# Peptides against a protein of PDB entry 3ZN8: the designs that were tried, part 102

Target 1, 125 residues: chain A of PDB entry 3ZN8
Amino acid sequence: LEEYDKIQKKMEDVMEGKGKLTLRDVYAQIIALRKMGPLSKVLQHIPGLGIMLPTPSEDQLKIGEEKIRRWLAALNSMTYKELENPNIIDKSRMRRIAEGSGLEVEEVRELLEWYNNMNRLLKMV

## One batch from the design tools (peptide; made by RFdiffusion4, then SolubleMPNN)

Design b2_p27_2_s1 (from b2_p27_2, 17 letters changed)
Fold by OpenDDE base, seed 3:
Parts: sequence; structure tokens; C-alpha cells
Structure b2_p27_2_s1 (fold): chain B 125 residues (1-125), chain A 27 residues (1-27)
Amino acid sequence: as target 1 above (125 residues)
Amino acid sequence: DEEEKKRQEERRRALLELILDFERKEL
């Protein structure tokens, strides 16, 4: 719960324009999710959340866990400068990250695209 | 102020939705 509160506070700070979401924040969130399990499972025990919580199938959870593992490998292959400022990741850096993580360049591109989309959404809320 | 509390709750809900969307895409 404490790690989720830190993530929530960071996302709140970003929405208030007090900061920006970085890939380091994404890494911290992934680690927290692996440690505590999905927040959706925790929230399912709270009556009165009128939010339709996604209940992924066990097979979907396994597929997602493998995707997360791949993204962690990519993140672990990034420099601190890249994690703090993902916009510096050009084609050459992307290829190095892919090679260092054992991923396809397309998988690294997907991670960066996801990050960019998430960061845009956070700025719109 | 009740309006300020309501705005804080709306922000909290939006944050939870973003976290849940992340979990749905990655899990």
C-alpha cells in the first residue's frame, strides 16, 4: 500500500504540472505491481467502487507478466539519462537497448510509444 | 469546502483509472 501511495502521489504531481512521468517512474510502478499484485485485485475487496474493474483471465495475466518481464529487461538496459529523459532515445539508442535486453527493436519502440501515450493522457487529465 | 473535496475525489478516481489502464495493458 505504501508503494502505491507513492505512485499515486507522483501521478498527482504530474497531473498538477509539478513534475513529469519518467521511465524510472514506470520502472518503480512495475516493481510495485509485481510485489503487491494488481491493484485491481486489491480494489475488488472494497465495496462501493462503482468502477468496473478489469478482471483479466489467468491466461491474460500470464501474457501480461511476460510482457512486463520484457519491458523490465529493456528498462534495465537503459542509462539513467535515458530513464529520466526518454525523449533522447533515438534509433541508435533504441537498437542498443534492444540488443542489450534480447528484444526486438519493435518491442522497445512499443514501450516508448506506450510511455509517450501515457504521458500525454496524464497531461490531459 | 465540499467542492474542493469533490475535486480531490474526482482526481483520485482519474488516477486510479490510469493505474488500472496500465495494469490492463501490461497484466
Scores: peptide ipSAE 0.158, ipTM 0.599, DockQ to the pose 0.252
Fold by OpenDDE base, seed 4:
Structure b2_p27_2_s1 (fold): chain B 125 residues (1-125), chain A 27 residues (1-27)
Amino acid sequence: as target 1 above (125 residues)
Amino acid sequence: DEEEKKRQEERRRALLELILDFERKEL
């Protein structure tokens, strides 16, 4: 729970305009999810929350785990400057990251699109 | 301040919903 509390506080700070979500924060979240499992599974053990949370199927969990492994490979192929400022990642950088991680450029684009969408949503709340 | 506490709880709920929506889309 302590790892999730740190991630939650960071996201709350971003929502309040006190910071920026980075791909380093995303990396920390992915590592926390791999250690503790999905937050949905953690919350299912809390009385009154488990009734509202759909349990992902075992097949969905396996698909998600493989996608997370690919995203970790991409993140591990990024420079510190790219992790802190993902907006500098152009087509040339995406190609380098994809080649370095053994991924398609589209998979790196999907990660960046997800990051951008998450960062927009956090600023709207 | 009960109003500030309520705003913080609403933000926490919205954040949890965003995380859960991500997990539902990715898992």
Scores: peptide ipSAE 0.161, ipTM 0.603, DockQ to the pose 0.270
Fold by OpenDDE base, seed 1:
Structure b2_p27_2_s1 (fold): chain B 125 residues (1-125), chain A 27 residues (1-27)
Amino acid sequence: as target 1 above (125 residues)
Amino acid sequence: DEEEKKRQEERRRALLELILDFERKEL
């Protein structure tokens, strides 16, 4: 819960325009999810929430774990400047990150698209 | 105070939904 609270506070600061969501923040979130497991699984231990929250199947959890592992590889292949300012990642940088992480360029693009979508949603709330 | 509390609760809810949606898509 403590790591989720830190991530929540950071995202709230971004929603208030007091900060910027970065891929470093995404990295911290992924690490938190790996340590505590899915928030949905954590929330199922709260009486009354387990009925309302759909649990991913075991197969979905495995697929998600592999996806998270790939995204961590991509993030670990980024420079600090890229993690802090993902908007500087051009096609050449994407290719380098993909090669360094053993991923397809499309998987790196998907991560960046997800980041951009999340950052857009946080600004709309 | 109540209106600001309500806005904070709405933000918290939207953030939780975003995290849950991420987990549903990626997990």
Scores: peptide ipSAE 0.157, ipTM 0.612, DockQ to the pose 0.325
Fold by OpenDDE base, seed 2:
Structure b2_p27_2_s1 (fold): chain B 125 residues (1-125), chain A 27 residues (1-27)
Amino acid sequence: as target 1 above (125 residues)
Amino acid sequence: DEEEKKRQEERRRALLELILDFERKEL
């Protein structure tokens, strides 16, 4: 619960224009999700919320866990400078990250696109 | 201020929705 509260506060701060969301923050979120499980599962323990929240199937959870594990491998192959400033990641850096993590370059691109989309959404709220 | 509390709750709800959307997409 404490890790989720820290991530929530960080995202709220970014939404208020206080700091920036980085891939380091994404890494922390992934680690928190792996320790506590999906927030949807946590919220299912609250009476009345579990009925309104979509419950992923066990197979969907496994697919998602594997994708998150692949993204974690990519993040572990990034430099501190890349984690703090993902916008410096060019094609050469993406290739290096992909090779170092055993991923396709497209999977690294997908992670970066997700990060860019998340940053846009957080700025719109 | 009650309006400020309401705006903070709306922001928290929007953030929760973004997290849940991520989890639904990735899990």
Scores: peptide ipSAE 0.165, ipTM 0.608, DockQ to the pose 0.294

Design b2_p27_2_s2 (from b2_p27_2, 18 letters changed)
Fold by OpenDDE base, seed 5:
Structure b2_p27_2_s2 (fold): chain B 125 residues (1-125), chain A 27 residues (1-27)
Amino acid sequence: as target 1 above (125 residues)
Amino acid sequence: AAAEEAKREAQRQALLRLIEEFRRREL
């Protein structure tokens, strides 16, 4: 819970322009979410949201868990400097991260694209 | 077996490149 609250506060700080979302923050978020259980269970504890979202199938949950596992492998293959400053990740670094994590370069690119999109969205709010 | 060996070699090369990148930054 404490790790989750720190991440929520960090997201709020980024939305307010007081901070920057990093891949370290993403790593911490993934770990916090895994400790809390499936996102479906977390959403079920929010009053009013449990009625409105279709429960993902067990197969969709497994696919999501595998994707998160792969992203964690990529994040674990990054340097601290890359986690704090993802913008330094060039093609050479991206290839290194992919090879070190046993992922395709495209999967590492997808993670970075997701991060960039999230960071843009948070700055627009 | 060949695909697994290719992955092991790619990981070895990635580790060597990582070590080289650290060496170039500390020198």
Scores: peptide ipSAE 0.083, ipTM 0.509, DockQ to the pose 0.015; fails the geometry check
Fold by OpenDDE base, seed 4:
Structure b2_p27_2_s2 (fold): chain B 125 residues (1-125), chain A 27 residues (1-27)
Amino acid sequence: as target 1 above (125 residues)
Amino acid sequence: AAAEEAKREAQRQALLRLIEEFRRREL
């Protein structure tokens, strides 16, 4: 819970323009969520989200957990510089990360696209 | 067996590229 609160504060700081979201922050977030237990339990602990989101089927939860696990493998295959500044990740680096993590290049691209979209969203709030 | 060998070779090539990126100070 303490680690989760630090991550929430980091997201707030980014929304306030006091920082930048990095893939290191994403990594920390995923680790914190995993420490809270299965995704089903995490969603149950988010007040109000369980009311607005249809309860995912057990199969959808498993798919989501597997996707998060794959993203962790990609993140574990990144350098510190890549984690701190994902904008340096070109096609060559992306291929290296994919091969190192045993993922498809498209899965690494999806992670980076998600990060870019999240970072844009946080800057607009 | 062939798929696992191909995966091992891909990982070897990835490591070689990583070493080369380090030598180029691209890490």
Scores: peptide ipSAE 0.099, ipTM 0.544, DockQ to the pose 0.015; fails the geometry check
Fold by OpenDDE base, seed 3:
Structure b2_p27_2_s2 (fold): chain B 125 residues (1-125), chain A 27 residues (1-27)
Amino acid sequence: as target 1 above (125 residues)
Amino acid sequence: AAAEEAKREAQRQALLRLIEEFRRREL
């Protein structure tokens, strides 16, 4: 619970312009959600909790869970500097992350695009 | 506005309580 509270406060601070969302924050959020087990299903129904997994059929839940696992592999293959400043991730870094995580380069690009879109949305609120 | 901040904090507290209740049911 304490980890989740820190993540929520961080998200609030970013929406207020008092901070920036990083991939470290994304990592912490995913880990917290995984520790909560079925609570992740409840959180998926909360508007604004950023993982717009489409209103999931049981099959869509499985697809979403697999996507999160793949994103965790990518995040685990990033350096601390990359997690804190995702904007430094160039084509060479992206390829290294993909190779280290067993993902396609396009999947790493999708994660970064999702992050960029999320960060843009939070700054517009 | 102070009223909007109070509403956000109330929503946060409600969410935390819900999380704790589900955690206790799964332990």
Scores: peptide ipSAE 0.015, ipTM 0.398, DockQ to the pose 0.065
Fold by OpenDDE base, seed 2:
Structure b2_p27_2_s2 (fold): chain B 125 residues (1-125), chain A 27 residues (1-27)
Amino acid sequence: as target 1 above (125 residues)
Amino acid sequence: AAAEEAKREAQRQALLRLIEEFRRREL
């Protein structure tokens, strides 16, 4: 919970334009969420989500957890410089990360696209 | 005080939307 609160505060700071979300922050977030237990349990701890969101099926949760595990493998295959500055990740770096993580290049591209979209969303808030 | 509270609530809602977008993309 304490690690999650730190991440939440950082997300708030990014939304206020006081910080930048990095893939290091994404990594820390995923690790914190995993320490809290199954993704379903994490979602229950988020105030207001339990009331408005259909509870995902157990199968959807498993698919999501597997995707998160794959993204963690990708993140673990990144250099510190790449984690702090994801914009430097070119096609050659993506291929290296994919090979190092046992992923397809497309999955690494999907992670980076997700990160870029997340950063755009946070800047619009 | 009310304007600061409204800003905090808007930030909270935006964070919740962000978490939901995260969930939708990973699930």
Scores: peptide ipSAE 0.032, ipTM 0.490, DockQ to the pose 0.287

Design b2_p27_3_s1 (from b2_p27_3, 15 letters changed)
Fold by OpenDDE base, seed 4:
Structure b2_p27_3_s1 (fold): chain B 125 residues (1-125), chain A 27 residues (1-27)
Amino acid sequence: as target 1 above (125 residues)
Amino acid sequence: SEKELDKRFREQLLQLLVAREKKRLEE
């Protein structure tokens, strides 16, 4: 919950024009997600909501975990400078990250694209 | 999953938006 609150504060700051979402923030969110589990699992502890929330199938959870694991591998292969300023990640850096994480370059690109989309979204609200 | 991550971020964003609107309505 503490990590979740930190991420929320960061998102608030970005929405207020105070900086930008970084891949370090994304990393923190992923870690928090893994610790907390699916949101449905968190919400089930709220009285009255547990019975109404759809629970993802075990298969969906497994598929989800694999994608997150891959993204974590990519993030772990980035330098601090890259995590803080993902915009510096060029083709050469992307290839290095992919090779270091055992991923395809396209998977790294997808992560970066997702990040960019999320960052833009936060700035637009 | 990517979808779960998206869901988490979107839900947080929605909460922030609701909070912002609530504040605006109270002013």
Scores: peptide ipSAE 0.216, ipTM 0.660, DockQ to the pose 0.150; fails the geometry check
Fold by OpenDDE base, seed 5:
Structure b2_p27_3_s1 (fold): chain B 125 residues (1-125), chain A 27 residues (1-27)
Amino acid sequence: as target 1 above (125 residues)
Amino acid sequence: SEKELDKRFREQLLQLLVAREKKRLEE
């Protein structure tokens, strides 16, 4: 919960123009998400909501966990400078990250694209 | 998953938007 609040504050700061979302922030959120589990699981503990919320299948959870694991591997292969300013990641850096994480370059590109889309969204609202 | 992460981010964003609008209405 504390980590979630920190992330929320960070997002608020970004929306107010006091900062930017970084891959370090993304990393923190992924870790927090893994600790809390799926939101559906959290909400299931609230009386009356468990009936209304679809729960992901075990297979879907496993697939999701693997994707998150792969992204964490990529993030762990980045330098601090890259995590704080992902815009510096060129093709050479992307290749290094991919090789270090055991991922395809395209998977690293997808992560960066996702980050860019999220950052754009936060700036628009 | 990527989808779950997106969902969490969107939900947080929505909460922030609602909170911001609520504050504006109270001012």
Scores: peptide ipSAE 0.144, ipTM 0.602, DockQ to the pose 0.152
Fold by OpenDDE base, seed 3:
Structure b2_p27_3_s1 (fold): chain B 125 residues (1-125), chain A 27 residues (1-27)
Amino acid sequence: as target 1 above (125 residues)
Amino acid sequence: SEKELDKRFREQLLQLLVAREKKRLEE
């Protein structure tokens, strides 16, 4: 629960303009998620984002869990500088990360795109 | 899952917004 509180505080700070979400924060969130399990009983969505998060089937959950494991592998292959400042990750770095994690470059790109979208969202609130 | 991660982030964000609003109402 302490880890969860730290993540909440970080998100609050970002919304207040006191810093930015980093991939290190993303890593912490993933770990916290795995420890706490799914919050399937809470159906909440932010109006206006147009994103529906339906309850996935058991098979879909397994597929999604594998995707998260792959993202963790990518994160574990990044340098501290890259985790703190993902904007420095160019094509060369992306290829290295992909190779080191056993992923396709496109999967690493998807992670970075997701991160960028989330960071932009937090700053708009 | 990726979708579950998105859900968790959104839930946290909503909780923070509600908490902030509640604090403003109490002040």
Scores: peptide ipSAE 0.196, ipTM 0.641, DockQ to the pose 0.138; fails the geometry check
Fold by OpenDDE base, seed 2:
Structure b2_p27_3_s1 (fold): chain B 125 residues (1-125), chain A 27 residues (1-27)
Amino acid sequence: as target 1 above (125 residues)
Amino acid sequence: SEKELDKRFREQLLQLLVAREKKRLEE
């Protein structure tokens, strides 16, 4: 919850134009997500909802966690400068990150694209 | 999962929007 609150405040700041979402923030969010587990499980512990929300199967959770672990590996292979300013990541840096994390270059590209889309969304609101 | 991450971000965004509007209405 503590880490979750931090990223929430960061997102609020970005929405208000008081900053930008970085890959460091993304990393923190992933860690917070893993600690809390699926949102459906979190909501199930809230009294009064009374409805069993659909939860992903254990197999689906494992598959999903693998993708997140791969992204974490990519993030761990980035420099501080890249984490704070992902737009500097060119083809050469992307290849290095991919090789260092055991990923395909395309997977690193997907992470960066996701980041860009998320950052754009936050600024739009 | 990637989808779960997207969902969490969207939920947070929605919560922030609702909270912002609620605050505005109460001021």
Scores: peptide ipSAE 0.206, ipTM 0.659, DockQ to the pose 0.162; fails the geometry check

Design b2_p27_3_s2 (from b2_p27_3, 14 letters changed)
Fold by OpenDDE base, seed 1:
Structure b2_p27_3_s2 (fold): chain B 125 residues (1-125), chain A 27 residues (1-27)
Amino acid sequence: as target 1 above (125 residues)
Amino acid sequence: KEKELDERFREQILQLLVAQAEKRKQE
């Protein structure tokens, strides 16, 4: 409970532009998402968010779920220092993470690119 | 408010994953 509250507070700080999103934060959110059940339940329109997000097809949800599983494998292969400061992940670290997780280096690069894009989006809010 | 922020973050993650899956389908 205390760890969850710390993560939520950090997410609030990031959304307010006061904090930095880390891969540790991403990991915690993915775990929380998986505990809530299938991604389809997360897409259930929150009344008042006003963004009619197109409901993904069942196939798109399956692809997304598999991608999340692969990213969790990568995250589980990272050091605490890498999770807290993803910017230190160089080519050598990416290769180690890929080998440790059974992924391609490109999949690890894709996760890091996604993380960087997420940080840019959060700074625009 | 906390639940709403968590849900917004989850929706953003999902949108990025879906957009990435669509990009791969076009490649």
Scores: peptide ipSAE 0.123, ipTM 0.610, DockQ to the pose 0.040; fails the geometry check
Fold by OpenDDE base, seed 5:
Structure b2_p27_3_s2 (fold): chain B 125 residues (1-125), chain A 27 residues (1-27)
Amino acid sequence: as target 1 above (125 residues)
Amino acid sequence: KEKELDERFREQILQLLVAQAEKRKQE
């Protein structure tokens, strides 16, 4: 998928210290993953994942897909500036995003925490 | 369940990073 190749290139730039992961990149990733089909198919294409992670049940896959859908709703409720610089998202912005996406503020916080964790991991490589 | 999703995305990112490191080693 063209979008997947763009994400791969972006990850390359991040590893070279030429860039950082943004929520725009996360958005592109989610779209690319959805174009690849169900999470089960995506996971089959990730080398070593089947060794490191237990095979999810059908119910766990459905819950994961619903979570991705919720995160996509949150991302769709963000401004371009917020997507490019998630660090500007304060409590007021987070509440607006939650209200606009029909999510709890805690669900938006969880997405941001996940993003921060991913960005920390990328800086360690 | 949320932890599992985070682990999946983490693994995907790590695999992209590993694949790039391998590519650079071949150049």
Scores: peptide ipSAE 0.085, ipTM 0.565, DockQ to the pose 0.267; fails the geometry check
Fold by OpenDDE base, seed 2:
Structure b2_p27_3_s2 (fold): chain B 125 residues (1-125), chain A 27 residues (1-27)
Amino acid sequence: as target 1 above (125 residues)
Amino acid sequence: KEKELDERFREQILQLLVAQAEKRKQE
């Protein structure tokens, strides 16, 4: 509960443009999402998504859940410094993270690219 | 406000993950 409140406050700061989203924040949010149950159940609790996005198929939800599990493995293979400042992750660090998590380097790159895109979107709000 | 923000962030993550899953299905 206490960690959740800290993350929520930091998310508020990020959404207000007062803070920077880190991979630590992403990790904590993914854990919070998983506690709500399957991704399908999480989507049902988000008002208006059904209007803005086509409801993903059950197969798409399973793919998304597997992707989240793979990203958690990558995040668990990162150092604290990398989680707090993902911009330090070079090719050598990406390879280490991939090897430690059982992922392809391309999947680690995809996570970092996603993070960068998310952080840009949050700064525009 | 806190609940709404969590929902917005969750929605954004889910949208990005769904978009990635759709891209992979087309490949």
Scores: peptide ipSAE 0.115, ipTM 0.599, DockQ to the pose 0.040; fails the geometry check
Fold by OpenDDE base, seed 3:
Structure b2_p27_3_s2 (fold): chain B 125 residues (1-125), chain A 27 residues (1-27)
Amino acid sequence: as target 1 above (125 residues)
Amino acid sequence: KEKELDERFREQILQLLVAQAEKRKQE
């Protein structure tokens, strides 16, 4: 509960323009979500998601959970500097992260692209 | 897949914004 409140507060600070979303924040959020249980249970606690999104099949939930696990492996292979400033991740760093996490370079690129898209969305709000 | 994670993250952000707006109304 305390970790969740800290993440929420930090997300609030980011939304108020008082902070920047980093991959460290993403990591902390993923860990908090995993502590709440399976993705299926987390989704059940989000009001309106079941109305706006087709109920994901059990197979889709498993695929989503596996993708999150892979992203966690990538995040665990990043340096603190990279987590705080993902913009420094060049092709060489991305390759190292991929090799260290057992992922394809493209999967690491996908994570970074997702992060960049999220930051763009947050700046528009 | 990415859309679902994005949607969850967006929903969490929306909930935070709503909670913040409610807090500001009490304040």
Scores: peptide ipSAE 0.078, ipTM 0.559, DockQ to the pose 0.189

Design b2_p27_3_s3 (from b2_p27_3, 18 letters changed)
Fold by OpenDDE base, seed 3:
Structure b2_p27_3_s3 (fold): chain B 125 residues (1-125), chain A 27 residues (1-27)
Amino acid sequence: as target 1 above (125 residues)
Amino acid sequence: LEEELDKRFQERLLQLLVAKKKKEELE
């Protein structure tokens, strides 16, 4: 419960412009979301909603979970300085992260691009 | 590829906004 409250407060602070979303915050959010599971699975147990919700196929869920696992591996291969300030990640750092996580350099680039897009979106709210 | 993660982040963001609104109504 205390971890969820800290994660919530951090997201509120970022949305209010009182803080910056970091890759450390992204990591914490991914872990929290994995513990809860997809809301669509929770709603599927409500009679009548399971028929109307486009439930991703079991295969699509597995593909999505594998992508998340790969991104967690990349995040676990980053230094604390990189997690706090992702803008310092140059081509050399990106290659090291890819090698350390068993990913392609392009997959690490996709994660960083996603982070940049998310951080822009949160600043607009 | 990132669509499932985006969906989960959006769901979480919505939950946080609803929780914030409920807190403001109780104050």
Scores: peptide ipSAE 0.177, ipTM 0.631, DockQ to the pose 0.187
Fold by OpenDDE base, seed 4:
Structure b2_p27_3_s3 (fold): chain B 125 residues (1-125), chain A 27 residues (1-27)
Amino acid sequence: as target 1 above (125 residues)
Amino acid sequence: LEEELDKRFQERLLQLLVAKKKKEELE
């Protein structure tokens, strides 16, 4: 519960303009989301809501979990400075991260692009 | 390929928006 509260507060602070989303925050959020599972799996335990929520197919869940696993590997291959300030990640850093995580450089670029998009979305809320 | 993570983050964002709206309605 305390971990979730810290993660929530951080997202609230970012949405209020009191902070920035970092890749460390992204990592923490991914871990939290994996612990809770899909919201549909939480809501299915609520009487009357479980019937109306589209549950992703088992295959779609597996594909999504693999992508998340790959991005976690990239995040685990980043330095603390990179996690805190993703804007310092140049081509050389991306290549190192890719090699360290067993990913293509393009997959690391996709993660960074996704992060940038997410950070923009959170600032607009 | 990014759809599941996007969906999960969007779900979390929606929860935060709903929580904000509820707070504003109580004030």
Scores: peptide ipSAE 0.173, ipTM 0.626, DockQ to the pose 0.207
Fold by OpenDDE base, seed 5:
Structure b2_p27_3_s3 (fold): chain B 125 residues (1-125), chain A 27 residues (1-27)
Amino acid sequence: as target 1 above (125 residues)
Amino acid sequence: LEEELDKRFQERLLQLLVAKKKKEELE
């Protein structure tokens, strides 16, 4: 509960412009979201709401879980300095992260691009 | 594949916005 509240407060601070989203924050959010499961599963337990919400197919959930597992492997292969400041990740660092995580360099680039897009979106909210 | 993580983050962001609005209404 306390860790969840810290993660929530950090996201509130980022949305208020009081903080920056880091890859460390991304990692913490992914772990929290995996513990909660899909919001659609939570809403399915509410009488009357479960019929109206499109639930992803079991196959789509498995594909999504595999992608998340691969990105967690990349994040686990990053240094603390890289997690706090992803903009320092050059081609040499991307290659090291890819090799350490068993990923292609393009998959690490995709994660960083996703992070940059997410950080832009959060600044607009 | 990026879409599932995007959906998860958007769901979380929406929950935080709703929680913030509820807190502001209670103050």
Scores: peptide ipSAE 0.176, ipTM 0.632, DockQ to the pose 0.210
Fold by OpenDDE base, seed 1:
Structure b2_p27_3_s3 (fold): chain B 125 residues (1-125), chain A 27 residues (1-27)
Amino acid sequence: as target 1 above (125 residues)
Amino acid sequence: LEEELDKRFQERLLQLLVAKKKKEELE
């Protein structure tokens, strides 16, 4: 519970312009979301909601879990400076991160693009 | 494949938006 509250407060601070979302924050949220599981599985335990909510197939959950594992590998291959300031990640750093994580450079680029899109969305709120 | 993390983060953003709106209604 305390970890979830810290993650929520950090996101609130970013939305209020009091903080910056970092890849360290992204890592913490991915770990929290994996511990909780998909919201659809949580809602399935609520009587009457489990029939109305499309639950992703077991195969779709496995595919999503593999993508999350790959992004965690990329994040684990980043330096502390890169996690705190992702804007310093140039082409050379992206290649190093990809090689260190066993990923394609394009997969590291996708993660960074996703992070940039998330930051834009948080600033619009 | 970006869809599952996007869905989870969008769900979280929606929860934060709803919580913010509820807080503003209570002030």
Scores: peptide ipSAE 0.170, ipTM 0.628, DockQ to the pose 0.200

